# Ledger of designs, part 142: peptides against a protein of PDB entry 4HTP

Target 1, 231 residues: chain A of PDB entry 4HTP
Amino acid sequence: SQTVASHVPFADLCSTLERIQKSKGRAEKIRHFREFLDSWRKFHDALHKNHKDVTDSFYPAMRLILPQLERERMAYGIKETMLAKLYIELLNLPRDGKDALKLLNYRTPTGTHGDAGDFAMIAYFVLKPRCLQKGSLTIQQVNDLLDSIASNNSAKRKDLIKKSLLQLITQSSALEQKWLIRMIIKDLKLGVSQQTIFSVFHNDAAELHNVTTDLEKVCRQLHDPSVGLSD

## One batch from the design tools (peptide; made by RFdiffusion4, then SolubleMPNN)

Design b2_p22_1_s2 (from b2_p22_1, 14 letters changed)
Fold by OpenDDE base, seed 3:
Structure b2_p22_1_s2 (fold): chain B 231 residues (1-231), chain A 22 residues (1-22)
Amino acid sequence: as target 1 above (231 residues)
Amino acid sequence: SELEEALKEMREEMEKREEEAK
């Protein structure tokens, strides 16, 4: 069956996250998230106009926005050091060069950007002059690749993990990779709380999540913002 | 189709937001 996530570019989510991160005020951060969510719901209604009781929901996006609440897929087994080594190899960076050292020593402040300890930001600046300007992946495709990584990590298939990572990297812009890294590491640095994200999504979302700890169930049951838990 | 129109509208809206954020 067709899903909203199969039509929405991953770039659109990343652009939204970038706007949220750059916004200083809570109200502005909320606005950007709400606009994305409203667009998603509108498209859902159009896509499923003739089909009632679909299982499709905001879950594919929500699990990327709140990756620390992921319970369906197992651990990726990916650390910053692994990604650093992969980028050095893929981009053919000299191992003793400035960019390779920045990736490997991401915890040490280098230069004026103050990005010390944020591997995703360091990676972004290394990738920006070297990567495609626009990615081609949908949210569904990103989730499929992440599922593959988690499954292959559990199966200890390192070669297949690398294959899926390469597909993600080669089909993504520098900005998309910045956010993808943060999703994998499970730290988006949006400057907005989990509670705020849930509150914008649905008034009962935080409560339902506290009881069920099931993010998909939260997204499906509370898909309509006007229908509460007691309804 | 209605679906094609909805997709078009969504993409136009997202592109507009991206341009406004530059």
Scores: peptide ipSAE 0.035, ipTM 0.684, DockQ to the pose 0.802
Fold by OpenDDE base, seed 5:
Structure b2_p22_1_s2 (fold): chain B 231 residues (1-231), chain A 22 residues (1-22)
Amino acid sequence: as target 1 above (231 residues)
Amino acid sequence: SELEEALKEMREEMEKREEEAK
């Protein structure tokens, strides 16, 4: 079945997240999220105009925006050190070179940007001159690859994990990879609370999530902002 | 199609927002 996530580029989500992060005020952060959400809902209505009771929802995007609330997908088994080693290999970086050392020693302040401890930002600057300007993945494709990683981690299939990671990396811009890393590590650093994200999505979202702890149910049951839990 | 137009409008809006943020 067709989903909104199968049509929305991952780049669009990453661009939205980047705007949210760069915004200083809560109101501006909320505006950027709301605009993305409204566009998603509008497209959903058009896509499913002749179909009632679809299971499609904002869940594919929401689980990437709030990755710490993920309960469907098992652990990736991926840490910053693994990603660093993968990038060094993939980009053919000299192991004793400046960029390799930045990735491996990401916790130590080595640069003027104050990015110490933020692996995703360090990776971004290494990737920016080396990666595609525009990625080709949809939100659905990103989730499918992340599902593959989690499943193969559980099955201890390291070769297949590497294959899926390579597909993500080679089809993503530096900016998209920055956000992808943060999604995998489960720390987006948006500067807006989980409660704020839920409140913008739906007035009853925080309550339903507190009861169910099921992000998919929250997105599906509260897809329409005008229909509450008591309706 | 209506779907293609909706997708186009969404993309145009996203591009506009990206340009305004630069």
Scores: peptide ipSAE 0.042, ipTM 0.699, DockQ to the pose 0.915
Fold by OpenDDE base, seed 4:
Order: sequence, then C-alpha cells, then structure tokens
Structure b2_p22_1_s2 (fold): chain B 231 residues (1-231), chain A 22 residues (1-22)
Amino acid sequence: as target 1 above (231 residues)
Amino acid sequence: SELEEALKEMREEMEKREEEAK
C-alpha cells in the first residue's frame, strides 16, 4: 500500500530539521515543523482521498524526529566510534590525518567551529567537501534501512549491518548524513522540547503518549488535529 | 566526488566478495 513516507524525500525532512536547528526563536522552530506537518497531512489527504480506513500516519517521520521515543525498532548497536571508523574506511582517510583524528576524537575541542562533542557536525564538515551527491532516499526507505540495521544487530549479522549503513551513506548528501547520524545516536539537538513537538502535532498527543508510550498509536489516533481523544 | 568514487569502489568490492562467497 502507498504511504506518504514512500513519496516524501528524506532530504525534505532533513532540510526542515536544519531550519529548525538554525532558528533562534521558539516560534520560528515551531513554524518550520508546522509547515512540514501541514504539508504531510495535505499529501496524506490527497493520497488517501478514496481510502478512509488507512493505517498510514505521520509515524514514519515522527519516529525520526523523536528517535528517543522509538520502541518498535530495537537498538542499532551503532556508536560514534563505529561510524568514525566506517567513514575513515569509506573516505580512505589517512588514519593519522587531521580528518580521521577529528572523527575519532570528536569530544576533544579541535578548533573554531565549537562542534566539540557533536559527532554529526564533525562528520558533516568532513563529508561536505567530499560528498557532492544529492540524496535519493525517501523517508520510508530510510526507515526500512534502519529497521534492517536493528534487526541484523539483534541477529548479530555485522556484515548486513554494514551493507545497510553503506546504502544509507551512499544515497545521502552530507547534510542528510548529519541528520541520519543524529537519528541513529538519538540526539537531534533541535532546541525544541518533545512537549513542543507533541503540542504542535496535536493538543492531546502528549497525554496519549504519556499513557500509551506508543508513538505510532499517537500518530494514528491523532492524525486529524481537529479530532480529539474524547471524540 | 571523491566520496562517490570511494563508495562506488566499496560497493564493487562488496559485491565481488558476495559473489565469491556464493
């Protein structure tokens, strides 16, 4: 069945997240998220115009925006050190070179950008001059690959994990990889709270999540902002 | 880009290894 996530480029989500992160004010951050959400809902209505009983929802995007609330997908088994080593290998970076050392020692203050401790930002700056490709992944494809990683981690299939990671990396821009890393590490650094994200999504979202702890259920039941829990 | 080339080479190497493992 067709889903909204199968049509929305991952790049669009990443661009939205980038705008949110760069925005200084809460109101601007909210505006960017709301615009993306409204566009998603509009597309949903168009896509499912003739199908009233659909399970499709904002969940595929929401689970990437709030990755710390992910409960369906098991642990990736991926840490910053693993990603650093992978990038060093993929980019054929000299192990004793400046960029390799930046990735490996991402917690150490290395200079003027103030990105110490943010592996994704360090990776972005290493990738940006080297990665000129445009991203081609949809949100659904990203989630499918992340599901594969989690499943293969549980099954201890390291080679298949690497394969899925390579697919993600090779089909993503430097900016998309920055956000993908943050999704995997489960820290987006948006500067907006979970409560704010829920409040923008639906007035009852925080309450329903507090009771159910089920992000998919929240997204499905509260898909329509005009229909409440008591409705 | 250097990344695209490196990634292409790695994909080719992985495909080769998968074929050799069959």
Scores: peptide ipSAE 0.006, ipTM 0.329, DockQ to the pose 0.017
Fold by OpenDDE base, seed 1:
Structure b2_p22_1_s2 (fold): chain B 231 residues (1-231), chain A 22 residues (1-22)
Amino acid sequence: as target 1 above (231 residues)
Amino acid sequence: SELEEALKEMREEMEKREEEAK
């Protein structure tokens, strides 16, 4: 069945996240998230206009925005050091070169940008001159690839993990990869709390999540912002 | 189709927001 996530480019989510990160005020951050969410809901209504009892919801996006709350997908088994080595190999970076050393020593302040400790930002600057300007992946495709990574990690199939990672990397812009890395590492650094994200999504979202700990149920049951838990 | 129109509108809105954020 077709989902909203199968139509929404991953780039659109990343652009929204970038706007949220760049915003200084809480109100502005909330506005950017709300605008994306409202657009998603509008598209959902159009996509499913003639279909009742759909299971489609904001869940595919929400699980990428709040990756710490992921319970369906198992652990990726991916750390910054693994990604660094992969990028060095894929981009054919000299091992003793400046860019390779930046990736491997991302925790050490080496530059004026103050990005020390944020691997995703270090990777972004290395990738920017070397990657596609526009990615081709949808949110659904990103989730499918992440599911594959988690499944293969559980099965200890390192070769298949690498294959899925390469597919993600080769089909993504530098900006998209920045956010993808943060999703995998489970730290988006948006400057807004989980509670704020839930409150914008639905008034009852935080409460329902506290009881169920199931992000998909939260997104499905509270899809309509006008329908509460007591309704 | 109605779906194509909805997708187009969504894309136009996203592009507009991106330009406003620059």
Scores: peptide ipSAE 0.039, ipTM 0.691, DockQ to the pose 0.799

Design b2_p22_1_s3 (from b2_p22_1, 13 letters changed)
Fold by OpenDDE base, seed 3:
Structure b2_p22_1_s3 (fold): chain B 231 residues (1-231), chain A 22 residues (1-22)
Amino acid sequence: as target 1 above (231 residues)
Amino acid sequence: SELEEALKEMQEKMKKREEEAK
């Protein structure tokens, strides 16, 4: 079955997240999220015009925006140190070189950008001159690869984890990888609360999530912003 | 088709957002 997520580039989500992060005010952050959400809903209506009661929803995007609420996937088993080592290998960085040391010692302030402790930002600057300018992955493909990573982590298949990570990395821009890292580590640093994200999505979203703790259920049941929980 | 139009609109909006994020 066709899903909205199979048509939306991961780059579009990342561009939205980047704009949210760069925005100073809550209102501007909300505007950027709402624009993405409205585009998603509009496309959903067009895609599913002749199909009633589809299971497709905003869930594929929402679980990437609120990765700390993920309950369907098992743990990735990925830490910053693992990613650092992977990037050093993949990019063939000298182990004693400046960029390798930045990735490994990401918690220590290195000079100019004030990015100490933010591995994703450090990775971004290392990747920017070395990676594709535009990625090719859809949101569905990213979720499929993340599902594979989680499943293979549970099965202790390190080789298959590496394969999926390499596919994510090689098909993503530096900006997309920055956000992907934050999704995996489960810290987006958007400067907007979970409550705000839910409130923009649907007025009853926070309440339903508090009761069910099921993000997919929240996205499906509250797909239409005009239809409440009591309806 | 309506779907083709929706895809076109989405692509145009995405391009705009991408440029603004740079």
Scores: peptide ipSAE 0.498, ipTM 0.925, DockQ to the pose 0.787
Fold by OpenDDE base, seed 4:
Structure b2_p22_1_s3 (fold): chain B 231 residues (1-231), chain A 22 residues (1-22)
Amino acid sequence: as target 1 above (231 residues)
Amino acid sequence: SELEEALKEMQEKMKKREEEAK
């Protein structure tokens, strides 16, 4: 069956996340998230018009927005050092060059950007002049690739992990990769709490998540903001 | 179809938002 996630560009989510991150106030952060969510729900309603008992929900996006709450997908087995090495290889960066060293030594201050310790930001600046301006991946495709990575990590198939990572990287803009990295590392640095995200999604979302710890159930059961948990 | 047109419009709106966020 068709899903909303199969139609929503990953770039749209990343743009939303970028706007949230750059926003100073809580209200502005919430607005950006709400706009994305509302668009998603409207799309869902159109896509599933006249269809009953659909399992499609905001879950594909929510699990990327709150990656630390991911429980379905197993560990990726990917750390910053691995990504650094991959980027050095993929971009053919000189090993002793400035950009390679920035990626490898991302924890140390190297410049005026204040990006020390934030690998994703360091990667972004390295990638920006070298990558596509616009990616081609949908949210569904990103999740499929991430699922593949997790599955192959569990199966100890390093070659297939690399393959999926390369697909993600080569089909993503620098901005998309910044956020993808943060999703993989499970630290988005949005400046908005999990509670806020849940509260915007649905009034009962935090409660249901606290009970079930199942993000998909939360998204499915509370898909309609007007229908409460007790209804 | 009407559904296809609605979906297309939604996609276009999302694309527009993406471009505005650059």
Scores: peptide ipSAE 0.480, ipTM 0.919, DockQ to the pose 0.441
Fold by OpenDDE base, seed 5:
Structure b2_p22_1_s3 (fold): chain B 231 residues (1-231), chain A 22 residues (1-22)
Amino acid sequence: as target 1 above (231 residues)
Amino acid sequence: SELEEALKEMQEKMKKREEEAK
């Protein structure tokens, strides 16, 4: 069955997240999230116009925006050091070179940007001159690859984990990879709380999540902003 | 079709967001 996530480029979500992060005010951050959400809902209505009781929802995007609330997907088993080594190998960076050392020693202040401790930002600057300008992945494809990583981690299939990571990396821009890294590490640094994200999504979303701890149920049950939890 | 128009609108909005994110 067709889903909204199969039509929405991962690049669009990343652009939205970038705009949210760059915004200083809460109101502006909310506006950027709302615009993305409204576009999603409008497309959902068009895609499913003649279909009743669809299971499609905002969940594929929400689980990437709030990755710390993920309960369906198992642990990735991926840390910054693993990603650093992968990038050094993939980009053929000299191990004693400036860029390799930046990735490996990401916690040490070495640069002018003040990005110490933020591996995703350090990776972004290394990737920017080396990666595609535009990625080709949809939100569904990103989630499928992340599912593969989690499943293969549980099965201890390191070769298949590497394969899925390479697919993500080679089909993503530097900006998309910055946000992908933050999703995997489960720290987006948006400057807006999960409560704010829930409140913009639906007035009853925070309450339902507090009771169920099920992000998919929240997205499915409260898909329509005009239909309340008690309705 | 309505779906094609919705897709077109989404693409236009996406392009705008991409330009604003630079």
Scores: peptide ipSAE 0.491, ipTM 0.924, DockQ to the pose 0.807
Fold by OpenDDE base, seed 1:
Structure b2_p22_1_s3 (fold): chain B 231 residues (1-231), chain A 22 residues (1-22)
Amino acid sequence: as target 1 above (231 residues)
Amino acid sequence: SELEEALKEMQEKMKKREEEAK
């Protein structure tokens, strides 16, 4: 069955997240998220117009926006140091070179950019001159690859983890990789709280999540912003 | 089709968001 996530480019989500991050005010951050969400809901209605029993929801996007609340996937087993080593290998960076050292020593950057401790930002600047300008992955494809990584981590299949990571990296722009890294590490640095994200999604979302701790259930049951829990 | 129109609208909005993110 076709899902909204199979039609939405991962690049669009990343562009939205980038706009949210760049916005200083809470109101502007909320506006950017709302615009993405509204577009998603409109497309959902068009895609599923003739289908009453639909399980499709905002969940594929929400689980990437709130990766700390992920309960379906097991742990990725991926840390910044692993990603640094992977990028050094993939990009054929000299191990003693400036860019390799930036990735490995991301916590104490010597550079002029106030990106100390943010591995994703350091990676972005290394990747920007070396990566695709536009990625090709949909949100569904990204989730499929992340599912593969989690499954293979559980199975201790390091080679297959690397394979899925390489697919993510080679099919993503530098901007998309910045956000992908943050999703994997589970720290988006959006400057907006979980509560705010839920409140924009649906008035009852925070309450339902507090009771169920099931992000998919929240997205499915509260898909329509006009239909509450008591309805 | 209605779906094609919705897809087109989505793509136009995506382009706008991409430009604003640059």
Scores: peptide ipSAE 0.497, ipTM 0.925, DockQ to the pose 0.796

Design b2_p22_1_s4 (from b2_p22_1, 12 letters changed)
Fold by OpenDDE base, seed 4:
Structure b2_p22_1_s4 (fold): chain B 231 residues (1-231), chain A 22 residues (1-22)
Amino acid sequence: as target 1 above (231 residues)
Amino acid sequence: SEVEEALAEMQEQMKKAEEEAK
């Protein structure tokens, strides 16, 4: 079935997240999230105009925005060190070179940007001059690949994990990869709380999530901001 | 179609967001 996520570029989500992160005030952060959400809902209404019983919701995006609340897919089994090694290999970086060392020693401050401990930012700066291609993945495709990674991690299929990671990397811009890394590591550093995200999504979202711990259910049941839990 | 128009509008908004985010 057609989903909103199958049409929305992953780049659009990443751009929104970047805007949120760069915004200093809570109100501005909320505005950027709301704009993305409203656009999503508008597209949903158009896409499903003649279909009342759809399971499609904001869930594909929400699970990437709040990856720490992910319960459907299991652990990725991916750490920063693994990603560092993968990037060194993929980009053919000299092992004793500056960029390789930055990736491997991402916790140590080596530059003026103050990115120590943030692997995604370190990776971004390494990738930026090397990744000239525009990202081509949709949100659906990203989730499919992440599902594959989690499934293959559970099955101990390391080769298939690498394959899916390579698909993600080779079809993503440097900016998209920065956010993808943060999604995998489950730390987006948006500067807004989970409660804020839920409150913007729906007034009853936090309550429903507290009871169900089911992010998909929250997104489905509270898809319409005008319809409450008791309705 | 209405769907295509809605998608185009969303894409336009997100393109602006991308330019601002860079």
Scores: peptide ipSAE 0.081, ipTM 0.721, DockQ to the pose 0.804
Fold by OpenDDE base, seed 1:
Structure b2_p22_1_s4 (fold): chain B 231 residues (1-231), chain A 22 residues (1-22)
Amino acid sequence: as target 1 above (231 residues)
Amino acid sequence: SEVEEALAEMQEQMKKAEEEAK
């Protein structure tokens, strides 16, 4: 059966996250998230109009927005240093060049942008002038590739991990890669708390998550914002 | 299709939000 995630471009999620990050006020951040969520729910209703027993939910997006709460997918085994080396190789960057050194020494404040310690931002600026590929991945495809990475990490198949990473990178814009990196590292730096995300999703979401620790159950059971846990 | 229309509406909303953020 078709899912909402199989239709929604990953670029749309990344654009929403970018808007949230750039917004100064809590209210504006919440508004951008709410708009994306409402659009998702409307699309869900349209997609599943003739189907009553649907397991589809916001979970495919929520697990990317709150990657620290991921429990289904095992660890990626990917660190910033691995990504740095991969980008240097992929982009054929000179090892002693400015951009390679920025990626490898991402914790050292060398740039004017104050991006010290934020590998994703450093990567973005390196990628922006070089990345000509328009992003083509859906949220489902991104999750499938991330599942592959986690599975291959568990199996200690490093070459297959690299293959899946290359597929993600080559099919993503610089902006999408920025957010992919943050999802993999599990630090989105949105400026809003987990509690705020849950509260916008559903009034009972935080409570249900505290009891179950199952993000998918939270998304499925509380799909309708008008139906509570006690209903 | 209704699915394509819903997707188009979502994309339009996202585009408007991007323009407002600029």
Scores: peptide ipSAE 0.084, ipTM 0.714, DockQ to the pose 0.816
Fold by OpenDDE base, seed 5:
Structure b2_p22_1_s4 (fold): chain B 231 residues (1-231), chain A 22 residues (1-22)
Amino acid sequence: as target 1 above (231 residues)
Amino acid sequence: SEVEEALAEMQEQMKKAEEEAK
């Protein structure tokens, strides 16, 4: 069955996250998230107009926005150092070159940008002049690749992990890769709390999540903002 | 189709917001 996530470009989510991050005020951050969510729900209603019993929900996006709450997908086994080495190899960066050293020594502030310790931002600047192509991945495709990575990590298949990572990287813009890295590392640095995200999604979302710890269940049961837990 | 229109609207909103952020 078709899902909303199969139609929504990953780029659209990343653009929303970028807007949220760049916004200084809480109200503006909330507005950007709300606009994305409302558009998602509207598209869901259109896509499923003739289907009453669908399991499709905001979960594919929510699990990328709140990756620290992921319980379905197992650990990726990916750290910044692994990504750094992968990028150096993929981009054919000289090992002693400035960009390679930036990626490897991401924790050491060497530059004027206050990006020390944020590997994703460092990677973004390295990728920006090299990744000119628009990304082609949908949210569903990103999740499928991430599922593959987690599964292969559990199976200790390093070669297959690398393959899936390469697919993600080669089909993503620099901006999309920045956010993808943050999703994998499970730190988006949005400047909004988990509670705020849940509050915008549904008034009962935080409560249901506290009880169930199941993000998919939260997204599915509280898909309609007008229908509460007591209904 | 209504689906295509809804997707186009979502994309337009996202594009507009990108332009406003620049």
Scores: peptide ipSAE 0.064, ipTM 0.703, DockQ to the pose 0.944
Fold by OpenDDE base, seed 3:
Structure b2_p22_1_s4 (fold): chain B 231 residues (1-231), chain A 22 residues (1-22)
Amino acid sequence: as target 1 above (231 residues)
Amino acid sequence: SEVEEALAEMQEQMKKAEEEAK
């Protein structure tokens, strides 16, 4: 069955996240998220117009926006140091070069941009002049690759983990990779709380999540913003 | 901006998909 996530480019989610991050006010951040969510719901209604009782929901996007609440997917086993080494290898960066050292020593303040400690931002600036390819992945494809990484991590299949990571990297822009890194590390730095995200999604979302701890159930049961838990 | 262009492309793709689903 077709899902909304199979049609939505990952780039669009990343662009929305970038807008949210760059916005200073809470109201503006909320607006950008709401616009994306509303667009998603409209597309859902169009896609599933002739199908009742679909299980499709905002979950594929929500689990990337709130990656710290992921419970279905096992741990990736990926840290910043692993990603740094992968990028150095993939980009053929000299190990003693400036860019390799920036990635490896991402915690050390080096630049004027205040990016110290934010590996994703450091990676972005290294990737930006080198990554010319337009991203082509959908949200579903990103989730499929992340599922593969988690599964292979559990199975201790390091080579297959690397393969999936390479697919993510080679099919993503520098901006998409910035956000992908943050999703993997589970720190988006959006400047809005989990509670705010839930409140915008549905008035009962926080409550249902507190009881179930199941993000998919939250997204599915509260897909319609006009239908509450008591309905 | 690159972000605005990407969003415009998404909106266009979503609109196209909506039309194809009709």
Scores: peptide ipSAE 0.036, ipTM 0.652, DockQ to the pose 0.057; fails the geometry check

